Peptides against a protein of PDB entry 3C2G. Designs and how they scored, part 7

Target 1, 209 residues: chain A of PDB entry 3C2G
Amino acid sequence: IRTFDLLGLLLHDSDAIDGFVRSDGVGAITTVVQYPNNDLIRAGCKLLLQVSDAKALAKTPLENILPFLLRLIEIHPDDEVIYSGTGFLSNVVAHKQHVKDIAIRSNAIFLLHTIISKYPRLDELTDAPKRNRVCEIICNCLRTLNNFLMMWIPTPNGETKTAGPNEKQQVCKFIEIDILKKLMSCLSCEGMDTPGLLELRSTILRSFI

## One batch from the design tools (peptide; aimed at target 1 L49 H95 N140 R143)

Design b1_p10_3 (made by RFdiffusion4)
Pose (drawn by RFdiffusion4):
Structure b1_p10_3 (pose): chain A 208 residues (1-190, 192-209), chain P 10 residues (1-10)
Amino acid sequence: IRTFDLLGLLLHDSDAIDGFVRSDGVGAITTVVQYPNNDLIRAGCKLLLQVSDAKALAKTPLENILPFLLRLIEIHPDDEVIYSGTGFLSNVVAHKQHVKDIAIRSNAIFLLHTIISKYPRLDELTDAPKRNRVCEIICNCLRTLNNFLMMWIPTPNGETKTAGPNEKQQVCKFIEIDILKKLMSCLSCEMDTPGLLELRSTILRSFI
Amino acid sequence: MPAPTMLEEH
C-alpha cells in the first residue's frame, strides 16, 4: 500500500506516468490487486486512475488486464473502487480503437448501463461526500459511452464503421425508459454538488 | 498526490 502511495507521489507528470506504463506498471498493479484486501484494492485502483491518461496505454497489451478490471468494477461493492475503475476505463478507451474493441467484447457498454442504474436519484442522497461520488461515477460512465459512440456516427471523412449486433444491443439499452428517467432526473434535480455541472454537460452530450 | 486527468473525444 505504501508502495502504491509513493508511486502516486512520484508520478507527477506525463513523462513519469508514461515511464511507468512502459515498465509494465499497469500490469503490475492489476496483478497485485487480485489479493482480497480492500485497502490494498482501493490503493491500487487509485494509482491506476492516476496513470489512466497515459499515451503509452496505446501500446500496452490490454487483452487480459481490461477484462479483469471490468469484472472488478462489476462485483466490487465499494464506491471508491467503482469511481477509480470507471475513471480509468473512460481514459484508457479514449483515442484507441483496438482498446474500445477489447472493452466491447467484454461487455463494457452493458456494464456502464448496470453501474448507472444501481444508484438512486441524486436528490435521494443526504451526505454530500457520497452524493458527489455517485455524481462523478455517473459522469465517468457517460464519458466512456461517449468515447464509444464516435465510432458509429457518420463522419464525412469516410470512416463510417458498422456496428455489430453485440454493440447494437448494448448501446440500445441506453434508450430503455428506466435509464432515460434517471438521466433526465440528474439534469433537473434541485443540490449543492461540485460535480453536478460537469455531469449535466456530459449528459447532454450523451443524448446528442 | 496529483489529481487525475480525464480525456474525451470530439

Design b1_p10_3_s1 (made by RFdiffusion4, then SolubleMPNN; from b1_p10_3, 5 letters changed)
Fold by OpenDDE base, seed 3:
Structure b1_p10_3_s1 (fold): chain B 209 residues (1-209), chain A 10 residues (1-10)
Amino acid sequence: as target 1 above (209 residues)
Amino acid sequence: MPEPKFLSEE
């Protein structure tokens, strides 16, 4: 716990974050969070999120890290872990096609749907902090999905990667009325990026038109 | 192509 707190205090600038990532800091964190200690897992996943935008991650092999993280966020009951893990996932796939491919092969699309499906409707959550955290998790999942969908949008040059039949089927699950209602309920949460959520909705819907 | 969106931690 104290070690991650210390690292968190030191990692306030981009150079320090890049230095940590270049020293295999992501690998070190993922090793630590394999221990059955929820406090370590929470702190480690938070630190992963904090370094998830580092430029040095472009040179970091994620072939072993990403499947592990996907399994963690599939099974872990703590919303803070899910938030940090889905946030990390959304950031690392944003600009890296090879990372998207690893995630997709690791069943990430279906997992994102599973995570969203596990949470109640936001209207059923009376606790505002809990409701906001759940909304953020849903947003992280949908942002990640959007980053996947972007790969299959036709480029002006006509050469687009086509989603496989399995990926298409998994994406189709996000047009379920319950998923769409959860997305819409996030628009009522204070402090949420409403324009961003509307864009995500539009992209998802356009993928089926 | 729409720019990939990053989660900024507040």
Scores: peptide ipSAE 0.073, ipTM 0.752, DockQ to the pose 0.141
OpenDDE base, seeds 1, 2, 4, 5: peptide ipSAE 0.046, 0.028, 0.034, 0.035; ipTM 0.726, 0.682, 0.700, 0.701; seed 1 fails the geometry check

Design b1_p10_3_s2 (made by RFdiffusion4, then SolubleMPNN; from b1_p10_3, 5 letters changed)
Fold by OpenDDE base, seed 2:
Structure b1_p10_3_s2 (fold): chain B 209 residues (1-209), chain A 10 residues (1-10)
Amino acid sequence: as target 1 above (209 residues)
Amino acid sequence: MPKPKFLSED
C-alpha cells in the first residue's frame, strides 16, 4: 500500500509515467493485486488508472493483463476498484485497435452492461459522494463503449470493420430502456463529461442506422 | 470522425 502511494506521488510527470510503463510497471501492478487484500487492490487499480493514458501503453502487450483486469472488476463489488478499472479500460482501448479486440473477445461489452445494470438510478442515491462515484463509473463504461462502437462506423478515408453477431447482440443491450435512462441521468450530473455522453448517444444512433 | 476518448485527469 505504501509503495503504491509513493509511486502515485512520483508519477506526476509524463516521462516518468512512460518510463514506469516501459519497465513493465503495469505487469508489476497486476502481479501485486493478485493477492486478496482489498486495500492493496484499490491502491493498485488507482495506480493503473494514473498510468492508463501513457503513450508507452501503445507498445505494451496487454494480452494477459487486460483479461485479468476485466475479471477483477467483474468479481469485485468495490466501487473504487470498478472506477479505476473501468477508467483504465477506457483509456487503454483508445490506444490501439489490438487492445479493443482483446477487450471485446474478453466479453468487455457485456461486462460494461452488467456494471451499469447493477447500480440503482442516480436519483435514488441521496449520498452525493456515492452518487458522483457511481455516475463516474457509468460514464467510464459508456465512454469505453463509444470507443468500441466507433470501430464499426464507416470513415471517409478508412476501412471499417464489421461487428460480428455476438458484438451486435451485446451492443443491443445498451438500447434497453433502463440503460438509456441511466445514460440520460448521467447527463444531469454535475461535472460529468456531457459532451462525451452526447457523442455516445450520437454514435449509438449511427450504429443502428 | 470523433477520436477515441480518454479519461480526463481527476
Scores: peptide ipSAE 0.029, ipTM 0.649, DockQ to the pose 0.141
OpenDDE base, seeds 1, 3, 4, 5: peptide ipSAE 0.018, 0.019, 0.024, 0.027; ipTM 0.581, 0.533, 0.625, 0.626

Design b1_p10_3_s3 (made by RFdiffusion4, then SolubleMPNN; from b1_p10_3, 5 letters changed)
Fold by OpenDDE base, seed 4:
Structure b1_p10_3_s3 (fold): chain B 209 residues (1-209), chain A 10 residues (1-10)
Amino acid sequence: as target 1 above (209 residues)
Amino acid sequence: MPKPKFLSEE
């Protein structure tokens, strides 16, 4: 715990973050969070989030890391773990097709749906911190989805990857009325990436017409 | 194509 907090405090510099990532720091964190300690898992996932935008992460093999993290957020009921994990996922899949492919093969799209589905409606959450955290998690999931959907949007050059039949089926889960209502509810949350959610809405619409 | 989105640093 304290070590991850210390690392988090030291990793304010982008070069330090890149150095940590180049030294397999992400692999080290994922090794440590395999121990059944909730506080350690929280701290480790938070640190993963903090380094998730590192340029060096683009060069890091994620074949073992991503499936592990996806499994962790699948089985862990902790909002802080889910927040950090979905945030990490959102960031790492943003840049690289290869990383997106690993995530998709690891059933990430369906997992994102499952995560969104398990949370109550935001209007049922009276505790503002809890409501905001849930909204952030949903936003992380939806941002990740947007990053996936962008792969299948026709480019002006006509070169588009086509979503496989399984991927299409998984994406179709996000047009469920309850998911759409949660997306819309996030637009009303203060401090949310409203432009991002609006872009996702547009992307979803374009993906299904 | 819209640029992929990242979490803003809180």
Scores: peptide ipSAE 0.030, ipTM 0.652, DockQ to the pose 0.142
OpenDDE base, seeds 1, 2, 3, 5: peptide ipSAE 0.022, 0.018, 0.025, 0.026; ipTM 0.619, 0.604, 0.620, 0.649

Design b1_p10_3_s4 (made by RFdiffusion4, then SolubleMPNN; from b1_p10_3, 4 letters changed)
Fold by OpenDDE base, seed 3:
Structure b1_p10_3_s4 (fold): chain B 209 residues (1-209), chain A 10 residues (1-10)
Amino acid sequence: as target 1 above (209 residues)
Amino acid sequence: MPAPKFLSEE
């Protein structure tokens, strides 16, 4: 706990973060979060989120890290862990086709649906901090989904990667009325990535037309 | 389109 808090306090600049990642810091955190201690898991996943946009992560093998993290965020009950883990996932798949492919092979599309589905509607959450955290988790999931869907949209040159039949079926679950209502509710939350959510809405519509 | 980086609110 104290070590991760101290590292979090020291990792405020991009060079320090890149130095940590180059020194196998992500592997070290991933080792520590395997211990059955919720405080360590929370602190470790928070630190993963803090380093999740580091340039050095483009050179870090994620083949062993991503499947583990996906399993953690599938089963862990703590919203802070889910927030940090889905935030990490959304950042590491950004602009990285190989990482997207690892995530998709690890059943990430279905997991994102499962995570969104387990939370109540935002209008049923009276506690504002809890409501905001749930909204952020849903936004992280939806941003990750958008990054997957964008791979299957035809380019102006007519070139497109085709989604497999399983991926198409998993994507079809996101047009369920409950999921769409949660998407729309997130658009009303202050400080949310409203442009990204509107982009996803457009991407979903284009994927089914 | 730049995939949005998650801004950690710390």
Scores: peptide ipSAE 0.015, ipTM 0.550, DockQ to the pose 0.105
OpenDDE base, seeds 1, 2, 4, 5: peptide ipSAE 0.010, 0.009, 0.006, 0.010; ipTM 0.557, 0.528, 0.455, 0.546

Design b1_p10_4 (made by RFdiffusion4)
Pose (drawn by RFdiffusion4):
Structure b1_p10_4 (pose): chain A 208 residues (1-190, 192-209), chain P 10 residues (1-10)
Amino acid sequence: IRTFDLLGLLLHDSDAIDGFVRSDGVGAITTVVQYPNNDLIRAGCKLLLQVSDAKALAKTPLENILPFLLRLIEIHPDDEVIYSGTGFLSNVVAHKQHVKDIAIRSNAIFLLHTIISKYPRLDELTDAPKRNRVCEIICNCLRTLNNFLMMWIPTPNGETKTAGPNEKQQVCKFIEIDILKKLMSCLSCEMDTPGLLELRSTILRSFI
Amino acid sequence: SSWNKVEEFF
């Protein structure tokens, strides 16, 4: 845990996190967090979140790491882990088609739907720290969804990709009535929460 | 620790 904390302090900038990724740091973190201990898992995922915007992640073999992290997000009961994992997912799929492909094959879009649907409306959360966390979680999920939807919107540049039935059923779950009601309620609930502005802006983008 | 957010646009 202290090693994770120290690496977190050392990796101050882009060059440092890229150096860490080129040294197989992401694979090392994911291997270690297989140990069933929540403090250790929380610490490892915090560091993964920190290095998630690395451009070197375009070169790292993610065929095994990514499905493992999606499974962890799916079953781990604590919000800090969910926060870190979905934050990492939104950055790691960004600008990387083959990584989006890995995520789709592992049902990443279906998982985003499940993660958003499990939380009550933001007006039903009393403690401010927790409400802000759920707000940032939903925000992470919808940012991840938006990084996927770009593939299938006609671009005059000429890269009109066709969605397979697998991608189609996952994306279409986001027009089911239950999630639309929840998403529209985040847009209008009446809520002093620092992450609310970014959340509402991201929701509008998801609908667009 | 802090972290950066990445998004895609047209």

Design b1_p10_4_s1 (made by RFdiffusion4, then SolubleMPNN; from b1_p10_4, 7 letters changed)
Fold by OpenDDE base, seed 1:
Structure b1_p10_4_s1 (fold): chain B 209 residues (1-209), chain A 10 residues (1-10)
Amino acid sequence: as target 1 above (209 residues)
Amino acid sequence: MSYKVVSEEL
């Protein structure tokens, strides 16, 4: 706990964050969050989120780290862990094809659907902090999906990866009426990336046309 | 502190 709080207080600039990531800081956090201590897991996942935009992550081997994090956010009951883990996932796969390939092989698309599906509708949440946190989790999942879909969108130059039949079927689940209602409810939340959610809605719909 | 969101754009 105190060590992660101290690191969170020291990692205020991009060069310090990159230095931490280059020193295997993500591997060190991942080792600590394997202990069955919810306070350590919460603090460690929060620190992962804080370093998730680091340029040094493009050179970090994630083959063991990313499947472990995906399993953690699948099973952990704490929304703060899910928020931090899905936020880390969205940022770490961005602009990194090799990281997308690891995540997809680790069933990340289906996991994102499972996470969105387990939460109630935002209109059923009377607690405003809980409602906002659930909205942020849904937005993180949907942003991660957008970052995956971008690799399968035809470019004018014709060089696009084709999604496999299983990946296409998993993406099709995001047009379910319950998922679309949850996406639309997030558009009404204050402080959300409404342009990014509208772009995602467009990208999802275009993936089926 | 809010983390920086990294999103891919079309």
Scores: peptide ipSAE 0.258, ipTM 0.844, DockQ to the pose 0.637
OpenDDE base, seeds 2, 3, 4, 5: peptide ipSAE 0.111, 0.141, 0.219, 0.170; ipTM 0.740, 0.800, 0.782, 0.818

Design b1_p10_4_s2 (made by RFdiffusion4, then SolubleMPNN; from b1_p10_4, 7 letters changed)
Fold by OpenDDE base, seed 3:
Structure b1_p10_4_s2 (fold): chain B 209 residues (1-209), chain A 10 residues (1-10)
Amino acid sequence: as target 1 above (209 residues)
Amino acid sequence: MSYRIVDESL
């Protein structure tokens, strides 16, 4: 715990973050969070989120890390772990086709649906801190989904990757009325990525037209 | 909120 807090204090600039990632810092954190200690897992996932936008991650092998993190966020009960893990996932799949492919093969699309489905509607949450955290988790999941859906939208050049039949079936679950209501409720939360949620709404509509 | 990377490149 104290070591991750100290690392988090030292990793306040982009060069320090990139230096840590180049030194296999992500592999080191993922090794430590395999220990069955919830406070250690929380602190480690928070540090993973903090370094998740590092340029050096483009050169980091994620083939073992990403499937482990997906399993962790599937089973872990703590919203802070889910927040950090879904946040890490959304950032590491961005601009990285090979990482998207690893995530999809690791059943990430279905997992994102499962996570969103687990949480109540935001209008049912009276506690503002809890409501905001749940909204952030849903936004992380939906942003990750958007990054997957964009692979299957025709480019202006008419080239498109085709989603497999399993991926199409998993994507179709996000047009369920309860998922759409959760998306719309996130648009009503102050300080959320409203542009990204509107983009996802447009992407969903384009994927089913 | 910390800035988060979204893949806008497609």
Scores: peptide ipSAE 0.021, ipTM 0.517, DockQ to the pose 0.453
OpenDDE base, seeds 1, 2, 4, 5: peptide ipSAE 0.020, 0.006, 0.007, 0.017; ipTM 0.495, 0.413, 0.440, 0.470; seed 4 fails the geometry check

Design b1_p10_4_s3 (made by RFdiffusion4, then SolubleMPNN; from b1_p10_4, 7 letters changed)
Fold by OpenDDE base, seed 4:
Structure b1_p10_4_s3 (fold): chain B 209 residues (1-209), chain A 10 residues (1-10)
Amino acid sequence: as target 1 above (209 residues)
Amino acid sequence: MSYKVVSESL
């Protein structure tokens, strides 16, 4: 707790965050969250989320870290852990093809679908804080998917990675009517980036046309 | 959102 609070004070300085990440800070957090303590897991995943935009992550070996975190967010029952983990995943794969490749090899696309599918419809959630958290998780999953989809969009330079047949099949699950309804329900949540969600919706739909 | 979102856009 106190160590994470001290690190939390450093989170306002991008160079301090980058320094932490360069010093294997993500590996250190990943070690801490291996202990069967939900408070440590929650705090560690929150710290991962807070450093998830660090430039140094592009040079961090994630081959062992990322599969572990994917497994954690697959099995952990705490929405705060899922929120932080999916948010971290979304940011860490952004603009990093090699990290996308690690995540995809670790079945991340299918996991994102599984996470979204596990949550009830937002209209069934009477508790507003819980509903908002579930919405944020769904948004994190869908944003992660968007970041994956971007690697298969033609760049002006004509080099398109083509999605493999398995990846394409996994992506096709996101056009299921239940997933689309959950995406649409997120647009009605207060404090959400509605323009960003609409853009994401458009990108997802375009990827299937 | 309480963290900086990194999203790729076209």
Scores: peptide ipSAE 0.517, ipTM 0.924, DockQ to the pose 0.593
OpenDDE base, seeds 1, 2, 3, 5: peptide ipSAE 0.498, 0.506, 0.511, 0.506; ipTM 0.921, 0.921, 0.921, 0.920

Design b1_p10_4_s4 (made by RFdiffusion4, then SolubleMPNN; from b1_p10_4, 6 letters changed)
Fold by OpenDDE base, seed 2:
Structure b1_p10_4_s4 (fold): chain B 209 residues (1-209), chain A 10 residues (1-10)
Amino acid sequence: as target 1 above (209 residues)
Amino acid sequence: MSYKIVEEEL
């Protein structure tokens, strides 16, 4: 725990973060968070989130790491772990086609739906810290979904990946009225990535029209 | 060292 807090203080610049990632720092953290201690898991997942935008992640093998983290955020009850894990997922799939392909093969689309579905509506949450954390988790899930949907939108250069029938069926669950209501409730939260949520809404509409 | 001390140092 104290080592992760110290690492989090030292990893404040892009070169230090890239150095840590090149030294298999993500693999080291994921090894340590296999220990059944919630405070250790929380600290490790927070550090993963902090390094999740590293350029060095484009050269890091994520084939074993990403399926492990997806299982962790599926089963773990702590919203801080879910927040950090969904934030890591959102950032690590951004601009990395091979990582998107690993995540999709690991049922990430279905997991994102499951995570959004398990939370109440934001208007039912009276505790402001809990409401904000739940909103951030939903936003991380929706941003990750946007990154997946963008693969199947025609680029100006005519290169289009077609979603498979399973991926299409999993994506269709995000147009359920409950999911759409949660998306709309996140747009009403102060300090959220409103541009990213509006982009997702536009991407969803373009994927189904 | 107890497992607890190792967990606190990690």
Scores: peptide ipSAE 0.033, ipTM 0.679, DockQ to the pose 0.023; fails the geometry check
OpenDDE base, seeds 1, 3, 4, 5: peptide ipSAE 0.030, 0.028, 0.031, 0.033; ipTM 0.667, 0.640, 0.671, 0.639; seeds 1, 3, 4, 5 fail the geometry check

Design b1_p10_5 (made by RFdiffusion4)
Pose (drawn by RFdiffusion4):
Structure b1_p10_5 (pose): chain A 208 residues (1-190, 192-209), chain P 10 residues (1-10)
Amino acid sequence: IRTFDLLGLLLHDSDAIDGFVRSDGVGAITTVVQYPNNDLIRAGCKLLLQVSDAKALAKTPLENILPFLLRLIEIHPDDEVIYSGTGFLSNVVAHKQHVKDIAIRSNAIFLLHTIISKYPRLDELTDAPKRNRVCEIICNCLRTLNNFLMMWIPTPNGETKTAGPNEKQQVCKFIEIDILKKLMSCLSCEMDTPGLLELRSTILRSFI
Amino acid sequence: TSWNKLEEHF
């Protein structure tokens, strides 16, 4: 845990996190967090969140790491882990088609739907720290969704990709009535929460 | 520690 904390302090900028990724740091973190201990898991995922915007992640073999992390997000009961995992997912799929492909094959879009649906409306959360966390989680999920939807919107540049039935059923779950009600309620609930502005902006983009 | 957010746009 202290090693995770120290690496977190050392990796101040882009060059440092890219150096860490080129040294197989992401694979090392994911291997270690297989140990069943929540403090250790929380610490490893915090560091993964920190290095998630690395451009070197375009070169790292993610065929095994990514499905493992999606499974962790699916079953781990604590919100800090979910926060870190979904934050990492949103950055790691960004600008990387082959990584989006890995995520789709592992049902990443279906998982975003499940994560968003499990939480009550933001007006039903009393403690401010927790409300802000659910708010950032939902925001992370929808940012991830938006990084996927770009593939299938007609671009005059000429890269009109066709969605397979697997991608189609996952994306179409986001027009089911239950999640639309929840998403529209985040847009209008009446809530002093620092993450609310970015959340509402991201929701509008998801609908667009 | 802190982290950065990434998005894609047209």

Design b1_p10_5_s1 (made by RFdiffusion4, then SolubleMPNN; from b1_p10_5, 7 letters changed)
Fold by OpenDDE base, seed 5:
Structure b1_p10_5_s1 (fold): chain B 209 residues (1-209), chain A 10 residues (1-10)
Amino acid sequence: as target 1 above (209 residues)
Amino acid sequence: MSYKLLFEEL
């Protein structure tokens, strides 16, 4: 635990983060979070989030790491693990088509829907810290979805990946009224990434209209 | 030093 906190303090610049990732630091964290200790899992997922934007992740084999992390956030009840894991997922899939393909094959779209679905509406949460954390989780899930949807939007050059039938069916769940209400509630939260949520709203509209 | 060894020592 203290080791992850110390590493989190040392990984304060992009070069240190990239150096850690190039040295299989993500594989090391994922090995340690296999131990059934909630505080260790929380600390490890937090550290994964801290390195999740590393450029070196584009060269890191994630074929074993992503399915493991997706399973971890599926089964773990802790909002801090879910926050960190969904944040990691959102950042790691950004601008990385091969990583998006691994995540999708690993049932990430369905998992993101499941995560959003389990939380109450933000207007039902009176505790501000809890409400903010739930909002951040939903935003991480929705930003990850946006990153997936963007693969299936026609580029000006006419190159478009077609979503498979299963991916289309899973994505259609994000236009459910309760998911849309949660998106709208997140847009009403102060201090949220309103631009990213508005982009997702636009992407959803373009994908389903 | 492997980060793995750092985790085993701390």
Scores: peptide ipSAE 0.026, ipTM 0.605, DockQ to the pose 0.027
OpenDDE base, seeds 1, 2, 3, 4: peptide ipSAE 0.024, 0.009, 0.023, 0.024; ipTM 0.583, 0.398, 0.618, 0.594

Design b1_p10_5_s2 (made by RFdiffusion4, then SolubleMPNN; from b1_p10_5, 6 letters changed)
Fold by OpenDDE base, seed 4:
Structure b1_p10_5_s2 (fold): chain B 209 residues (1-209), chain A 10 residues (1-10)
Amino acid sequence: as target 1 above (209 residues)
Amino acid sequence: MSYRKLSEEL
């Protein structure tokens, strides 16, 4: 725990973060968070989030790491772990087609739907900090989905990966009325990037047209 | 349409 906090304090520089990642730091964290200690899991997932935008992750084998983290955020009850894990996922799949492919093969799209579905309506949450955290988790899930959808958008060069039938079916779950209501409720949360959420909403809706 | 990161929103 304290070691991860100390590492987080040392990893303020992008080169230091990249150095940590090149030294299998993500693998090391992933090994440590396999222990059934919630404080350790929370601290480890927070550190994963802090390094999740490292350029060195493009060269890191994630075939074993990513499925494990997906399973962790599927089952773990702590909103802080879910926040960090979904945030990590959103960042790590960004600009990395091979990582998207690993995530999708590991049922990530359906997992994102499952996570959003597990949370109550934001209007049922009286505690503002908790409501905001749940909103942030939903936003992380939707951002991750957007990053997946972007790979199926036709590029000007005519090279388009086509979503498989299973992937399309998994994506179609996000147009469920309850998911759309949760997305709309996030727009009313304080401190949220409302323009960014509106853009994301537009992208999701356009992906179904 | 650009990829989005949480780190860009923080």
Scores: peptide ipSAE 0.182, ipTM 0.806, DockQ to the pose 0.154
OpenDDE base, seeds 1, 2, 3, 5: peptide ipSAE 0.140, 0.170, 0.140, 0.150; ipTM 0.777, 0.799, 0.774, 0.778

Design b1_p10_5_s3 (made by RFdiffusion4, then SolubleMPNN; from b1_p10_5, 6 letters changed)
Fold by OpenDDE base, seed 1:
Formats: sequence, structure tokens, C-alpha cells
Structure b1_p10_5_s3 (fold): chain B 209 residues (1-209), chain A 10 residues (1-10)
Amino acid sequence: as target 1 above (209 residues)
Amino acid sequence: MSYKKLYEEL
């Protein structure tokens, strides 16, 4: 715990973060958070989020790390772990086709739907800190989903991967009425990309139905 | 999978 807090204070610049990631720092955190201690897991996932935009992650082997973190955020009850884990996922898949492929093979699309499904509508949350944290988790899930959908949108150059039948079916789950009601409850939250949410819905309806 | 079961399999 204290070691992760101290590392988080030292990793405040891009060069220190990249140095930590090049030294297998993500693998080291992932090994330590396998210990069944919630405070340790919370501190480790917070540190993962802090380093999740590192350029060095493009050269880090994530084949074992990412599936483990996806399983952790599937089952862990703490919103701070879910926030940090979904934040890490959204950043690590950005601009990295090979990482998107690992995440999708590891059932990430279904996991994003499962996470959104577990939370109530934001209008049912009276506690403002809890409501804001749930909104941020949903935003992280939607940003991650958008990053996946970009792989299957036709580019002017004609080189696009086609989503498989299973991926299409999983993406279509995000237009179910109960999911749409939850997403609509986020439109009044500060920092919500309302245009991006409407574009996501339109992309699902045009390309996956 | 339960949280307990994940840590028993790791």
C-alpha cells in the first residue's frame, strides 16, 4: 500500500512514468494485486490508471496482464477499483490495435456491458460523490467501446476489419432499453461527452443492426 | 466467477 502511494508521488512526469513501464512496472503491480487485500488492490489499480497513458505501453506485452485485469474488474465490488480498471482499459486500448485485439478476445465488450448493467440509473443515486464516480465508470466503458467500434468503421482507404458475429451481438446489447435509460441518465452529468454518446448510439444502429 | 474463486485459481 504505502509503496504504491510513494510510487504514485514519484511518477508525476512522462519520463518517470515511461521509465517505470519499460522496467515492467505494470507486470509488477499486476503481480502484487493478486494478493486478496482490498486496500492493496485499490492502491495498485490507482497506480495502473496513473501510468495508463504511457507511450512505453505500446511496447509492453499485455497478453497475460490485460486478461487478468479484466477478470479483476468483472468481480471486484469496489467502485474505486472499477473506476481505475476501466480508466486503465480505456487509455491502454487507445491508438493500439494489438491491445484492442487482446481486450476483445478477452471478452471486454461483454464486460463493459456487464459493468454498466450492475450500476443503477444516476437519477436513483442521491449521494453526489457516488453518482459522479458511477458516471466516470460509465464514461470509461463508453470510451473503451468507441475505441473498439473504430476498428470496424469503413475508412476511405477500404482497409477495415469486419466485426465477427459474436462481437456484433455483444455490441447490439448496448442499445437495449435498460442500457439506453442508464446512458440517458448520464447526459446531465458534468464532463459527459453527450455528442459522443449520441454518435456511439448512431454508429451501433447503422453498422451493427 | 466469484471474487473468492478467482483468488483460489491464481
Scores: peptide ipSAE 0.022, ipTM 0.614, DockQ to the pose 0.025
OpenDDE base, seeds 2, 3, 4, 5: peptide ipSAE 0.020, 0.021, 0.006, 0.000; ipTM 0.602, 0.588, 0.420, 0.329; seed 4 fails the geometry check

